# Peptides against a protein of PDB entry 3KDP, part 164

Target 1, 230 residues: chain A of PDB entry 3KDP
Amino acid sequence: PFLIFIIANIPLPLGTVTILCIDLGTDMVPAISLAYEQAESDIMKRQPRNPKTDKLVNEQLISMAYGQIGMIQALGGFFTYFVILAENGFLPIHLLGLRVNWDDRWINDVEDSYGQQWTYEQRKIVEFTCHTPFFVTIVVVQWADLVICKTRRNSVFQQGMKNKILIFGLFEETALAAFLSYCPGMGVALRMYPLKPTWWFCAFPYSLLIFVYDEVRKLIIRRRPGGWVE

## One batch from the design tools (peptide; made by RFdiffusion4, then SolubleMPNN)

Design b2_p23_6_s1 (from b2_p23_6, 17 letters changed)
Fold by OpenDDE base, seed 3:
Structure b2_p23_6_s1 (fold): chain B 230 residues (1-230), chain A 23 residues (1-23)
Amino acid sequence: as target 1 above (230 residues)
Amino acid sequence: DEILEELRRRFEELKEKLREFAS
């Protein structure tokens, strides 16, 4: 999301502090929990090729986590961002190239898509209003991501939820998201303003999409072992 | 900085709890 901010020159969709909260608070702990996940029976039957080079997290898992799933997370976050800005008068097309004027504190007459003028303070309020929902969207999508990443071939329904550390990680990231979203003072300290509880549900379609996608992928792998999808 | 330190503290506490759960 920060790269898109720079490339598209749009208002900042996700603050630096929020990014740190994702990396340190919501992403790292659940990722560590996967190290304690019981391996699938089919993986355990494989002899390690080279114990010095074979990482438990293979290139495929990294590719899914930071490539495909990361793109879906970003799309979900940006969707929420564009919806909020559109509701406040800024259509997506109008945001392109607006960053320079948006961040200039001396310009107090930036016009939205409907000709309404916005002061610097008003613009920053609506910008910071986007940070929390973006963060929450990432957390909700991560629920699905963490659950699907624990298995390579087995369905979640077949493998089950045996890792207590993973369950604790899901609880922790959710509690952190709730704390950052609703604790008084977070708007000033972290530039994360409170959001309506209904915005938590805005990310659910994306979480469901990831689940469906992964279950279909795993179904294909089970039916055609050794295919390119594996 | 205080918030970052608090987050780090919470993270370390969580790591300790995770080790306890793993034992």
Scores: peptide ipSAE 0.000, ipTM 0.250, DockQ to the pose 0.049
Fold by OpenDDE base, seed 1:
Structure b2_p23_6_s1 (fold): chain B 230 residues (1-230), chain A 23 residues (1-23)
Amino acid sequence: as target 1 above (230 residues)
Amino acid sequence: DEILEELRRRFEELKEKLREFAS
């Protein structure tokens, strides 16, 4: 998200505070929960044919899969960002190159896509209003990520949600997201303005996409054991 | 830094509350 911010010169979709909230709040506990996840029996029983090469290949495949998931997460966040800005009068195309004027406090007549002028303060409110939904979107997408990372081969439906720590992690990140989104004063203190409850659903398609992606991947692995997708 | 510390504090408080709820 930060790279797109720099390249496209759009208003900052995800602030430093929200990034830190992701790193500290939404990533840490889930990562710990996954560390305590019971190893999938199929993973542990498979001896690598060549310990050096097969390990490297597996690490590369895992890294690639996580990279793809991360891209889907980012896309979900940006989607939510663009939807919110569009609802506030800023269409995506209008945001390109707008950052310089957007961040200038002395420019109080920045026009939206409909010719409405926005003061610096108003723009910052809208910007900070976008930070929260972006964060929430990441959390919602991480639900799917955590669930799919639980297993490598087995479907979520087969493995189930037996890990209490994972469930706790999901609850914690969701509760944190709700707290940051709706607690009074968060807009001023953390630059995270309150979120309409409807915005939680903006992430669901992307969460579902990740889920479907992984289930399809796992299905392919199950049908073609020893394939490159593994 | 102060914001981060406050965020961390609130996060820890939330964790404690959640732990209490989960217990």
Scores: peptide ipSAE 0.000, ipTM 0.274, DockQ to the pose 0.060; fails the geometry check
Fold by OpenDDE base, seed 4:
Structure b2_p23_6_s1 (fold): chain B 230 residues (1-230), chain A 23 residues (1-23)
Amino acid sequence: as target 1 above (230 residues)
Amino acid sequence: DEILEELRRRFEELKEKLREFAS
């Protein structure tokens, strides 16, 4: 998000505090949960065909998968960001290069895509309105990520949701998101204004996308044992 | 910001270690 902010010179979609909350708050418990996850029975029973090459291939594939998931997460966040700004009169194309004027407190007549002028204060309200839903979007997308990370080869339908710690992690993330979104004072303290409940659903397509992606990946692995996708 | 970035870095390192452990 920050890189896109710099490259595209768009208004900041996600504040540093929210990023910190994602990293320290939402990802900690899930990461711990994964450490306690029982290995898939097939993984434990599978002898490495070639310990050196298989390890390298697996590390690369895992890295690629997580990288792709991370990209989908970011896209989900940006989608929510752009939708909110568009609903407030700022179309995505208009946001390009707008950062300089957007962040200038002395410019109080920044025009949206429809010619409406926005004061600095109004712009900051809209910006901070984007922080919360971006954060929430990431959390919702992470639900799918956590669920799919439970297995490497088996479908979620086969493995099931047996890890209580993982489930706890999902609830913790959700609770944190709710707290940050709706607790009084968070708008001032964390630049996270309250979120309309409807915005929670904006991330669901991306969660589904991640889920489908992973299931397809796993299906390919199952159908082509020893393939490059494994 | 520097402190936050450092905390983030450390946390990411921890996440990676945990993921490696879980693998």
Scores: peptide ipSAE 0.000, ipTM 0.257, DockQ to the pose 0.030
Fold by OpenDDE base, seed 5:
Structure b2_p23_6_s1 (fold): chain B 230 residues (1-230), chain A 23 residues (1-23)
Amino acid sequence: as target 1 above (230 residues)
Amino acid sequence: DEILEELRRRFEELKEKLREFAS
């Protein structure tokens, strides 16, 4: 997200506070949940592997899968960002190269895509309005990510939702998202302005996409054991 | 901003310690 912000010279889509909340609030409990996850049935039933070669391959493939999931998460966040700005009069094409004027406090006549002028304060309100939905989008997408990451080969339908720590993690990150989105003073304190409840649903297609992607991946692994997708 | 940067730094340090523990 930050790299795209620099390259495209668009207004900042994700603030420091939201980044911290993602790293600390949403990633910590999931990481713990994975550590306490019950042994995957297919892993335990596998014959002894060569510990040197198979470990390295597994680490590379897992890293690649997480990278792809992370890209889908970022796309979901940016989609939400662009939709919010478009609803406020800034079409995506108009945002390109706008950062310099957007961040200049002395420019109070930045025009949107429809010729309406925006003060510095108004622009910052819109920018900060994007931070919360971006964060919420990440949380909603992480619901799918957390559910799929507990297994490598087995379908979620086969493994089930037995990890109580994982379930707790889902509630914790959702509660944090709700707190940051709706508690009074968060806009002033954390630059995270209130979110319309409808924005929680905007991320669902991306959550579903991740879920489908992983189920398809796992299906391929089950049908072609030892393939490059494993 | 300084507080947030410090919190981020401490959190990254914690993540690193957890990785070491898990290794």
Scores: peptide ipSAE 0.000, ipTM 0.263, DockQ to the pose 0.032

Design b2_p23_6_s2 (from b2_p23_6, 17 letters changed)
Fold by OpenDDE base, seed 5:
Structure b2_p23_6_s2 (fold): chain B 230 residues (1-230), chain A 23 residues (1-23)
Amino acid sequence: as target 1 above (230 residues)
Amino acid sequence: DEILKKLKERFKKLLEELRKFLS
C-alpha cells in the first residue's frame, strides 16, 4: 500500500496505526491458532519427501501462492479505498498525482472530479474515512486466508473447522476490528473514523475469490501430484 | 446499489482473471 501511495502519488490509503493494528492485533492470534491445527488426514498416507529436492520446490510454490493471495488482499483494500473516494467525488483517475496538493494544508481549493472544492480539513476527513474500511477489508480477507492456511493439499471441506482456537481467533480479530471501527474516540485517538456497516460486505467477494482460488489450487494438486501448482 | 453493482462487476473480472491464471 505504501509503495503504491508513493508511485501513484495518491492520498494515503492506509495509516500507520491501521498497519500496526493488523500486524499486532488481528494477525497474531490467528497465526498462533495455526500451530494448533490438526494434521491433514492424508499426511500419513503421503510418501516420504526426498529431503534433498522436495523441500525447496514446495517452499517456493507456497511462497508464490501466498504472494498471490497477498496481492488479492491488497487489491481488495485498494478497491474499497477507490470506491469510498469515488463516492466522495474523487474518481480514481483524478487521484493520480493529487497527493502533493492533497497533503498541503495551505491549499483549500482542491477540486474533485466534479469541480467541487475541498478544504484541507475536509480532505483529511475523507482520507481518514478510508483508513478504517481498508483495515476492515483486510480483516475480512484474512478470514479466508486463515481458513485456507489450515491445509496445504486437502480441501477445507475435508479438513473441517475443528480447531476451536482458530475459530476463537476469527472472532477475536473481528471483535477487535469492530471495536477499533466503532468505539467512540477512535477517530481522534487513532484517526480511524467510524465505518458504515455496509463496508464490511465490500470485502466479501475478495474473501470468496481467495477461498475459491485456494480450493481450486488444492484440487489441482490432488489431481496432479508433483505439478508446478504444488 | 451502485456499490453493489460495481462490486459484482469487479468480482466477475477477478474471476475471469483467476480462470486465466489457472488455465
Scores: peptide ipSAE 0.000, ipTM 0.213, DockQ to the pose 0.016
Fold by OpenDDE base, seed 2:
Parts: C-alpha cells; sequence; structure tokens
Structure b2_p23_6_s2 (fold): chain B 230 residues (1-230), chain A 23 residues (1-23)
C-alpha cells in the first residue's frame, strides 16, 4: 500500500500505524494457529525424491504462492479504497497525482471528478474513512488465506476444519477487526473511522477468488505432481 | 486447551500493548 501510495501519488489508502496493527497484531495469532494445524497426510507419507533439491523447489514455490496471495489481498484493499473514494466523487483516474494537493492543508478547493470542491478537513475525513474498510478487507481476505494455508495439496474439503485453534484464530482476528473498527477513539488514535457493515462485503469477491485460485492450484498439483505450480 | 489458553493470553497481551501504544 505504501509503495503504491508513492508510485501512483494517490492519497494514503492505509495508515502506517494501521499497517503495523495488521503485521504485528492481526497476522500474529492466525500465524501461530497455523503452526498447530494437523500435518497433511500426503506430505508425511511422501518421501522427497531429492531432499536438497525438492526442499528448495518447494520453498521457492511456497514463497511465490504467498506472494501471489499477498498481491490479491492488496488488490482487494485497493478495490475497497477506490470504491469508497468513487462514492465520494473521486474516480480512480482522478486520484493519480492528486496526493500533493490532497495533503496540502492550505489548499481547500481540491476538485473531485464532478467539480465539487473539498476542504482539507473534508478530504482527510474521506481518507480516514478509507482506512477502516481497507483494514477490514485485509482481514476478510485473510480468512480465506488462513483456510487455504491449512494444506499444500489437499482440498479444504478433504482436510476439513479440525483445527480448533485455527477456528479460534479466525474469530479472534474478526473480533479484533471489529474492535478496531467500532471502538470509540480509534478514529483519533488509528485514523480509523467507523465502518458501515456493508463494507465488510466488499472483500468477499476477493476471498472467493483466493479460494478458487488455491483450489485450482491444488487440483493442478494433484494431477501433475512435481510440476512448477507446486 | 493449554494452547488455546496461551493464545488467548498472547492475544490479550497484544491488545494491551496496542492500547498502551494508542494511549
Amino acid sequence: as target 1 above (230 residues)
Amino acid sequence: DEILKKLKERFKKLLEELRKFLS
């Protein structure tokens, strides 16, 4: 998010403190919960053909898969960001290069895509209104990510949801997201203004996309063991 | 149950640290 903020010169989609809350807070408990996931039965039974080469290849492929999922998560967040700004009159194309004027407190006549002028205070309210939905979008997409990360080859439907710790982690992550989104004072502390419940659903298409992506990936791995998709 | 307890404790600690950071 921060790199896109700099490169595209758009208003800040997610506050730095909020990013830290995701990285150090929201992701930590779920990550710990995954450590206690039951080992995939096929992984335990399948001896590596070459322990050195196969391990290296698998580690690289895992890292690429996580990178791809992370990109989908970011896209989900940005989608939510752009939807909110568009609903407030700022189309995505108009946001390009707008940051300089957006962040200037002395400019109180920044025009939206429809010619409406926005004061600095109004712009910052809209910006901070985006932070909470972006954060929530990441959390909702992480639900799918956590579920799919249970296994490398087996479908979620085959492995099942036996890890009570993972389920607990999902609920705790959701509770944390709700707390940060709706607790009084978070708007001042984290620049996270209260979220309309409808914004939670903006992430669902991306969660579904991750599920479909991973199930297809796993299906390919099952059909073509040792392929580059593994 | 012990793992869940530890996770809950860690989560509470994290929330407390976050609260302290935000205060």
Scores: peptide ipSAE 0.005, ipTM 0.288, DockQ to the pose 0.497
Fold by OpenDDE base, seed 4:
Structure b2_p23_6_s2 (fold): chain B 230 residues (1-230), chain A 23 residues (1-23)
Amino acid sequence: as target 1 above (230 residues)
Amino acid sequence: DEILKKLKERFKKLLEELRKFLS
């Protein structure tokens, strides 16, 4: 997200505080929960045909797949960001190159896509209004990511949801997201303004996309063992 | 609103294509 912020020169979609909340709050418990996940039956039974080459190839392919999932997560956050800004009069095209003027406290006449002028304070309210939904979107997308990480080859429907710690992690990160979104004072303390409940649903298509992507990937692996998608 | 609608439509189309691929 920060790289796109710099490259596109758009207003900051995700604050440093929200990034810390993701790294320390939402990722920690789920990561621990995955350590207690039961190994997939296929992983335990399948010895690598060539321990030297197959292990390296599989590690690279897995890292690539998770990298792609991370990109989908970021796209989900940016989608929510652009939606909120568009609802406030800033179309995505107008945001390109706007950062310099947006962050200048001395410029109080920044125009939106419809010619409405925005003061610095008004712009910062809109920016901070985007931080919470972006964060929540990442959390909701992480639900799908955590679920799909349970298996490498088998469908989630075959492996099932047996890890109670993983389920607890999902509830914990959701509770944290709700706390940060709705607790009084979070707007001042963390620059995370209250979220409209409807914005929680903005992330669901991306969660579904990740789920479908992983199931497709796994299906290809099952149909073509030893392929480049493994 | 129009850009949002277009993005949502593109996303729906992508999901439909993925569903077709999984079938």
Scores: peptide ipSAE 0.000, ipTM 0.178, DockQ to the pose 0.014
Fold by OpenDDE base, seed 3:
Structure b2_p23_6_s2 (fold): chain B 230 residues (1-230), chain A 23 residues (1-23)
Amino acid sequence: as target 1 above (230 residues)
Amino acid sequence: DEILKKLKERFKKLLEELRKFLS
């Protein structure tokens, strides 16, 4: 999100504080929980890793984490961002290059796509209104990401949900997201304004997409062991 | 809100069709 903010010169879609909340709050406990996951049922049928050729972090893992899943997460967040701005009169095309004027506190006549003038304070309210839904979208998508990361080959339906620490992590990140979204004073402290409950459902299609994508990937791996998709 | 709803419905339908195709 921050890279696109710089490259496209659009208003900031996700604040620095919200990024820190993701990295330190919502991601850490779920990630640690994966260390306590049960072994896959077929682990004893696999050959041991060759330490000379097989790296723990390989190109495939990086591609999945940053190239595929990360892109779907970003698309979900940006979709929410563009919808909110469009509802407030700023169409996506009009946002390109607008950052310089948007962030200038001395310019109080920035026009939207319909010719309405916006003061600096009004623009910042709209910007901060985007931060919370973007953050919540990431958290909801992370539910699916965490669940799919439980196994490399087995379906979630085959592996089951036996890891109590992982379940706790899902509740913890959700509770933190709810706290940051609805606790009084967060608008001033974290620049996160309250979210309408309906916006939580905006991310569900993307979570489902990740889940379906990974189940299909795992199905291909099970049917064709040793393929490039593994 | 209406655009989001329509997009969600379309996406769900696409995923269901994809699941059906891959089953």
Scores: peptide ipSAE 0.000, ipTM 0.194, DockQ to the pose 0.015

Design b2_p23_6_s3 (from b2_p23_6, 17 letters changed)
Fold by OpenDDE base, seed 1:
Structure b2_p23_6_s3 (fold): chain B 230 residues (1-230), chain A 23 residues (1-23)
Amino acid sequence: as target 1 above (230 residues)
Amino acid sequence: DKILEELRKRFEKLKKELLEFAS
């Protein structure tokens, strides 16, 4: 999320608190799930091969998978961010370079894509309105990631414990997302305004797209091992 | 996968910097 924010100089899609919630609530559970998978994989690979090389290969595969999942989640969040801003009159092209004027408290006449002027307070309300949906989108994309991981794992590892930990983690993340979205005072304390229930579905088309993309990627990797898609 | 790992490392670095700046 931060690379696009810095490179495109767009309004901040995630606040500090939402970043912390992603780190502690969203990224921790997948990391734990991957750690348990590695442990179970190490138990299954009890063949007398050099345990150091097999562990290193597994750690690399897990790190790559986790990195990919994180990037997909970020893309999903940005998609939701751009949709919300577009619905409020700010098209993605108009957001490019807008950050400097957006964050300036003394500029109260920032124009949207339709010529409507926005005060600093109004802009910050719209910005903070994006924080909760961004977080929720990450959680919903993680559901798709679970299915992707399950499919990847079922093709490589028939592990039963792996699925239960991931499902439990997704439940915790969903509960956290619901708490942050609907608990009174979160708008003031965390700058996460209440989310309309319809926004939970905004991530679903994107999750499906990511699922299709990952299946296509897997197909390409299987057809061309060692290609640029790796 | 290597590209994604590098991007992830950059994101984590930027995240750390932002957290330090916000603290």
Scores: peptide ipSAE 0.006, ipTM 0.266, DockQ to the pose 0.035; fails the geometry check
Fold by OpenDDE base, seed 5:
Formats: C-alpha cells, structure tokens, sequence
Structure b2_p23_6_s3 (fold): chain B 230 residues (1-230), chain A 23 residues (1-23)
C-alpha cells in the first residue's frame, strides 16, 4: 500500500507522528486484548490437532486473512487522503508525480486540478490536514478489525463482546484520536490539524466491508472445515 | 495475537517505508 505512495510520487498521506500513534496507541492495546481474550468456544471443544502440520497451515491462513484486512485498511486510508485532496482542488490523477514540486519550498505556484496556484505554506497546510483524517480512518477501520479478531471461526454474533480489555482498547484508541484531532496546539506541535467531525464517518464503509468480509470468511470456514480460507 | 502481530508488522513496515521516504 505505501509502495503506491513511493511509486506514484504523491504528497505524504500520513505523518510520522500519526504512524507512531497507530503503532503505540492503536495496536498495543488490541494486542494485549487478544492475549487475554477468552478462548473461542469452538477451539476449546476441538480435539487436539496434529501440532506439526496444523500450526503451519493455520499460521499461513491467518497471515493471508490479515493481509487482506490490512489491504482494506490501507485502501480506506488512501481513500480518505484522496477525498481530502480532491476537496481542496487536487484530483487523484493530478497528484501523480507532484511530490517533488509539492515539497519544494521555493515553488509557490503549484497548480491544482482547476488551475489555482498554491504556495508552499498552503500546500503544507493541506498535507497536514490529511494526516489527522488518515489516522482517524485507521482507528475507525481498526474497530472492525479488533472485533473480528476475537474469533477465528465463530461469528461475532455467536462470540459476543465479552472481552473487557478489547472494549477498553476501543475507547482508548478513540479517545487518543479525539485528543490528537481536537486538542489545541496539535497542529503546531504534531502537524495534526483539527478534524472535521464528518471525517469520522468516512471510514465506516470500510469498517463495514471488513466486518462483512470476516463474517463471510467465517461462514465459509464453518461450511468447509479445513479449507484454505481458515 | 498472531493477526494483531501481523498487522503490527505491516504497520511497522509501512512506518519504516514512510519514514525512509520522508527523510
């Protein structure tokens, strides 16, 4: 996903601080929550598997599933990025190859898709305006990811929301996102400008997509035990 | 745990790539 950023030579969609906040704030608590997650009801009822063959297959299948989820998350982030830039006059096709001129402080006449000229300062404001929504998009998409990670085979409707640590993690990452998005001075200190409340909803279709994807995957696993989607 | 670990690895890889690109 980020290879697209490098290959397409587009302006930076996600800042270093936002990435750090994702790694430390958003991913850490979920990881802890999974460690303390109650055993899946079907796993506990299963007979012992062959530890040599079943571990390798399961790890590969898990990696593939999470790979697909990660791709959906990245697409959600990039979608938000492109929407913000498009609202500011930069259509996706115009962003291709624009990075060099975008980052040059001596160029103050970079044109948008509509012929409007942008100073270096104006461009950086727009760039930094993308950082917070991108981060928030990741957080919102991770809500679905955290929920689906509770179980391997059982539907979310069957397992329920019993993990208190997971619930705490959802609140923590949301609170962090709100703090970084709306606390005064974050734009100057962290290059995370205030987020319009509407951007919180931009990621919801992708969260739903992840949820539906996982439910369908789990349904297939239940119907075809030992399949490649497990 | 493995899913989150894989996601974390992907984010860390992405972070590294972005940092290298931003630098």
Amino acid sequence: as target 1 above (230 residues)
Amino acid sequence: DKILEELRKRFEKLKKELLEFAS
Scores: peptide ipSAE 0.000, ipTM 0.283, DockQ to the pose 0.049; fails the geometry check
Fold by OpenDDE base, seed 2:
Formats: sequence, C-alpha cells, structure tokens
Structure b2_p23_6_s3 (fold): chain B 230 residues (1-230), chain A 23 residues (1-23)
Amino acid sequence: as target 1 above (230 residues)
Amino acid sequence: DKILEELRKRFEKLKKELLEFAS
C-alpha cells in the first residue's frame, strides 16, 4: 500500500497504525493456521525428493502464502478505497498526483472529478473514512484467501474445513475487525471511523471472484499437470 | 519447522521494519 501511495502520489489509503494492526494482528494467526494445515495428501505421499526441489516447493508455498495473499489483499483494499473515493467524487484517474495538494492544509479548494471543492477537513474525513473499509475488506478477502490457500491442487470441497486453528483465526480476525470498526475511540486512536454494516459486503464480490478464480486454477492444474499455471 | 522458522523470520523482519517506520 505504501509503495503505491508513494509511486502514484495518491491520498493515503490506509494509516500506518492500521497497517501494523493488519500485519501483526490479522496476518499472524492465519499464517500460523496455514502452517499447521495438513499438507495435501499428495505432498505428504511424495518421498522427500532432492533437497533442492523440496526447497523450491517450500519457497513456492511461502511465496504463495505471503506474496500472493498480500497482493490479493492489497488489490481488494485498493478496490474498496477507489470505490469510496469515487462515491465521494474522486475518480481513480483524478487521484494520481493529487497527494501533494490533498495533504496541504493551506489548500482548501481541491477539486474533485466533478468540480466540487473540498476543504482540508473534508478531505481528511474522506481519507479516514477509507481506512476502516480498507481494513475490513482485507479481512473479508483474507477469509477467501485462507480457504483457497489450504490446498495447492485440491478443491476446498475435497479438503474440507478440518483445521480448527484456521476456523479460530477466521473468527479472531472478524472479531478484531468488528472491534476496530465499532469500538469508541478508534477513530481518534487509529484514524478508523465507524463503518456502516453495508460496507462489510463490499468485499464479498471480490472474495467470490478470487474463490472462483482459484477453483478454476486448481481445476486446470488437476487436468493439466505441469502447465504454466502452476 | 523450516516454514515456521521462515515465517517467524519474516514476521520478525516485518515487525522490525514496521517499528522502524513507526519511530
């Protein structure tokens, strides 16, 4: 998120403290849960191959667990961010390069995509309004990501939801998201304003798309082992 | 165990980077 923030010079989509809460709070339990997930029966049945190939498999699993999940979460968060800003009159294209003027306290006439002028206070309210939905979106997307990352090749329906730690992680993330979203004082402490319950559903289509995409990917891998999709 | 250790290392690294970013 910060790299995109710097490169695109867009308004800050997520506060630093909130990012810390995601990275240290929400990602830790799920990561542990994935580590305890039973390897696919095919992975366990494969005799330890050459140590070099086993390292490659582990590196691929780690890369998938951290790299891919992080990218999907970021995409989901940014999607929600752009939706909220677009609903408030700021189209994504107009946000490019806007950060300098956005963060300037002395500029009170920043125009949106429709020519509406925004004061510094109004802009910051909109910015902080994005933080909570961005966070919640990451959590909701993470539900799907955790489920799909349980297996590399098998469908979720084949593997099942036997990992109690994963289930606990999902509940913990949801509880944390609810706490951060609705607990009094979080707006001041974390710059996370209270979230309307309807925004919880904003990420659902995205989560569903990722789920469907992953199931299709896995189906292709099962039908064409050794393909480029691996 | 190696995955957990690598996870822990990455977590510690991330924690350190985040702490440095927060200071």
Scores: peptide ipSAE 0.000, ipTM 0.261, DockQ to the pose 0.059; fails the geometry check
Fold by OpenDDE base, seed 4:
Order: structure tokens, then sequence, then C-alpha cells
Structure b2_p23_6_s3 (fold): chain B 230 residues (1-230), chain A 23 residues (1-23)
């Protein structure tokens, strides 16, 4: 998200505080929960055929898969960001290069895509309105990510949801997201303004995409055992 | 991979449509 902010020179889609909340509040407990996940039945049974090549291939494949999932997560957040700004009169094309003027306190006549002028204060309200939905979108997409990461080869439907710690982690992330979104004072303290309940659903298509992606990947692995996708 | 690419294309199309609707 930050790289796109710099490259595209758009208004900041995700604040530093929200990033910290993701890293410390949402990622830690789920990561711990995955450490206690029961080993996939196939992982324990298969000795590496070639320990040197198979480790390298597996690390690369895991890195690629997580990289792709991370990109989908980021896209989900940006989607929510662009939708909110579009609803407030700022089309995505208009946001390109707007950051300099957007962040300037002395410019109080920044125009939206429809010629409406926005004061610095109004712009910051809209910006901070994006922070919470972006955060929540990441959390919702992470639900899918966490669920799929428990298995390497087996379908989620085959492995099931047996890890109570994982379920607890998902609940904690959701509770934190709800707290940050709706607790009074979060707008002032964290620059996270209250979220309309409808914005929670903006992430669902991306969560579904991650699920489908992972299931297809696993299906390919099952059909071509020992392939480069494994 | 082809299925994933197709799904991605469909998703991007849907995203575009949603953005257009939201605008």
Amino acid sequence: as target 1 above (230 residues)
Amino acid sequence: DKILEELRKRFEKLKKELLEFAS
C-alpha cells in the first residue's frame, strides 16, 4: 500500500497506525494459531525425495503463493479506498498526482472530479474515513488467507476447521476490527473514523477470490504430484 | 494457471463495474 502511495502519488490510503494494528494486533495471534495447526496428513507422510532441491522449490512456491495472496489483499484494500473516494467525488484517475495538493494545509480549494472544492479539513476527513475500511478489508481478506494456509495440499473441505486456536484468532481479529471501527474516540486517537457496516462486505469478493485461488492451486498439486507447483 | 487468470480477469471486470457504479 505504501509503495503505491509513493509511486502513484495518491492520498494516503492506509495510515501508519492502521499498519501497526495489522502487524501487531491481527497478524500475531493468527500466526501463533497456525503454529499449533495439526499437521496435514500428507505433509507428515511424505519424506522429501531430494532434500536440497525440494526445500528450495517448496520455499519458492510458498513465497510465490504468499506473495500472490498478499497482492490480492492489497488490491482488496485499494478497492475499498477507491470506492470510498469515488463516492465522495474523487475518481481514481483524479487521485493520481493529487497527494501534494491534498496534504498541503494551505490549499483549501482542491477540486474533486466534479469541480467541487474541498478544504484541507474536509479532505482529511475523507482520508481518515478510508483508513478504517482499508483496515477492515485487510482483516476480512486475512480470514480467507488464514483458513487456506492451514493446508498445503488438501482442500479446506477435506481438512476441516479443527484448530480452535485458529478460530479464536479469527474472532480476535474481528473483535479488534469492530473495536477500532466503532469505539468512540478512535477517530481522534487513531485517525480511524467509524465505519458503515456496508463496507465490511467490500472485502468479501476478494476473500472468495483467495479461496478459489487456493483451491485451484491445491487441485493442480493433487493432479500433478511432484510438479513445480507443489 | 489458466483458470486463475480467467478468474482474475472476471474479478477485475467486476471491480471495474463496481467502481463505475459507485462513481
Scores: peptide ipSAE 0.000, ipTM 0.188, DockQ to the pose 0.020

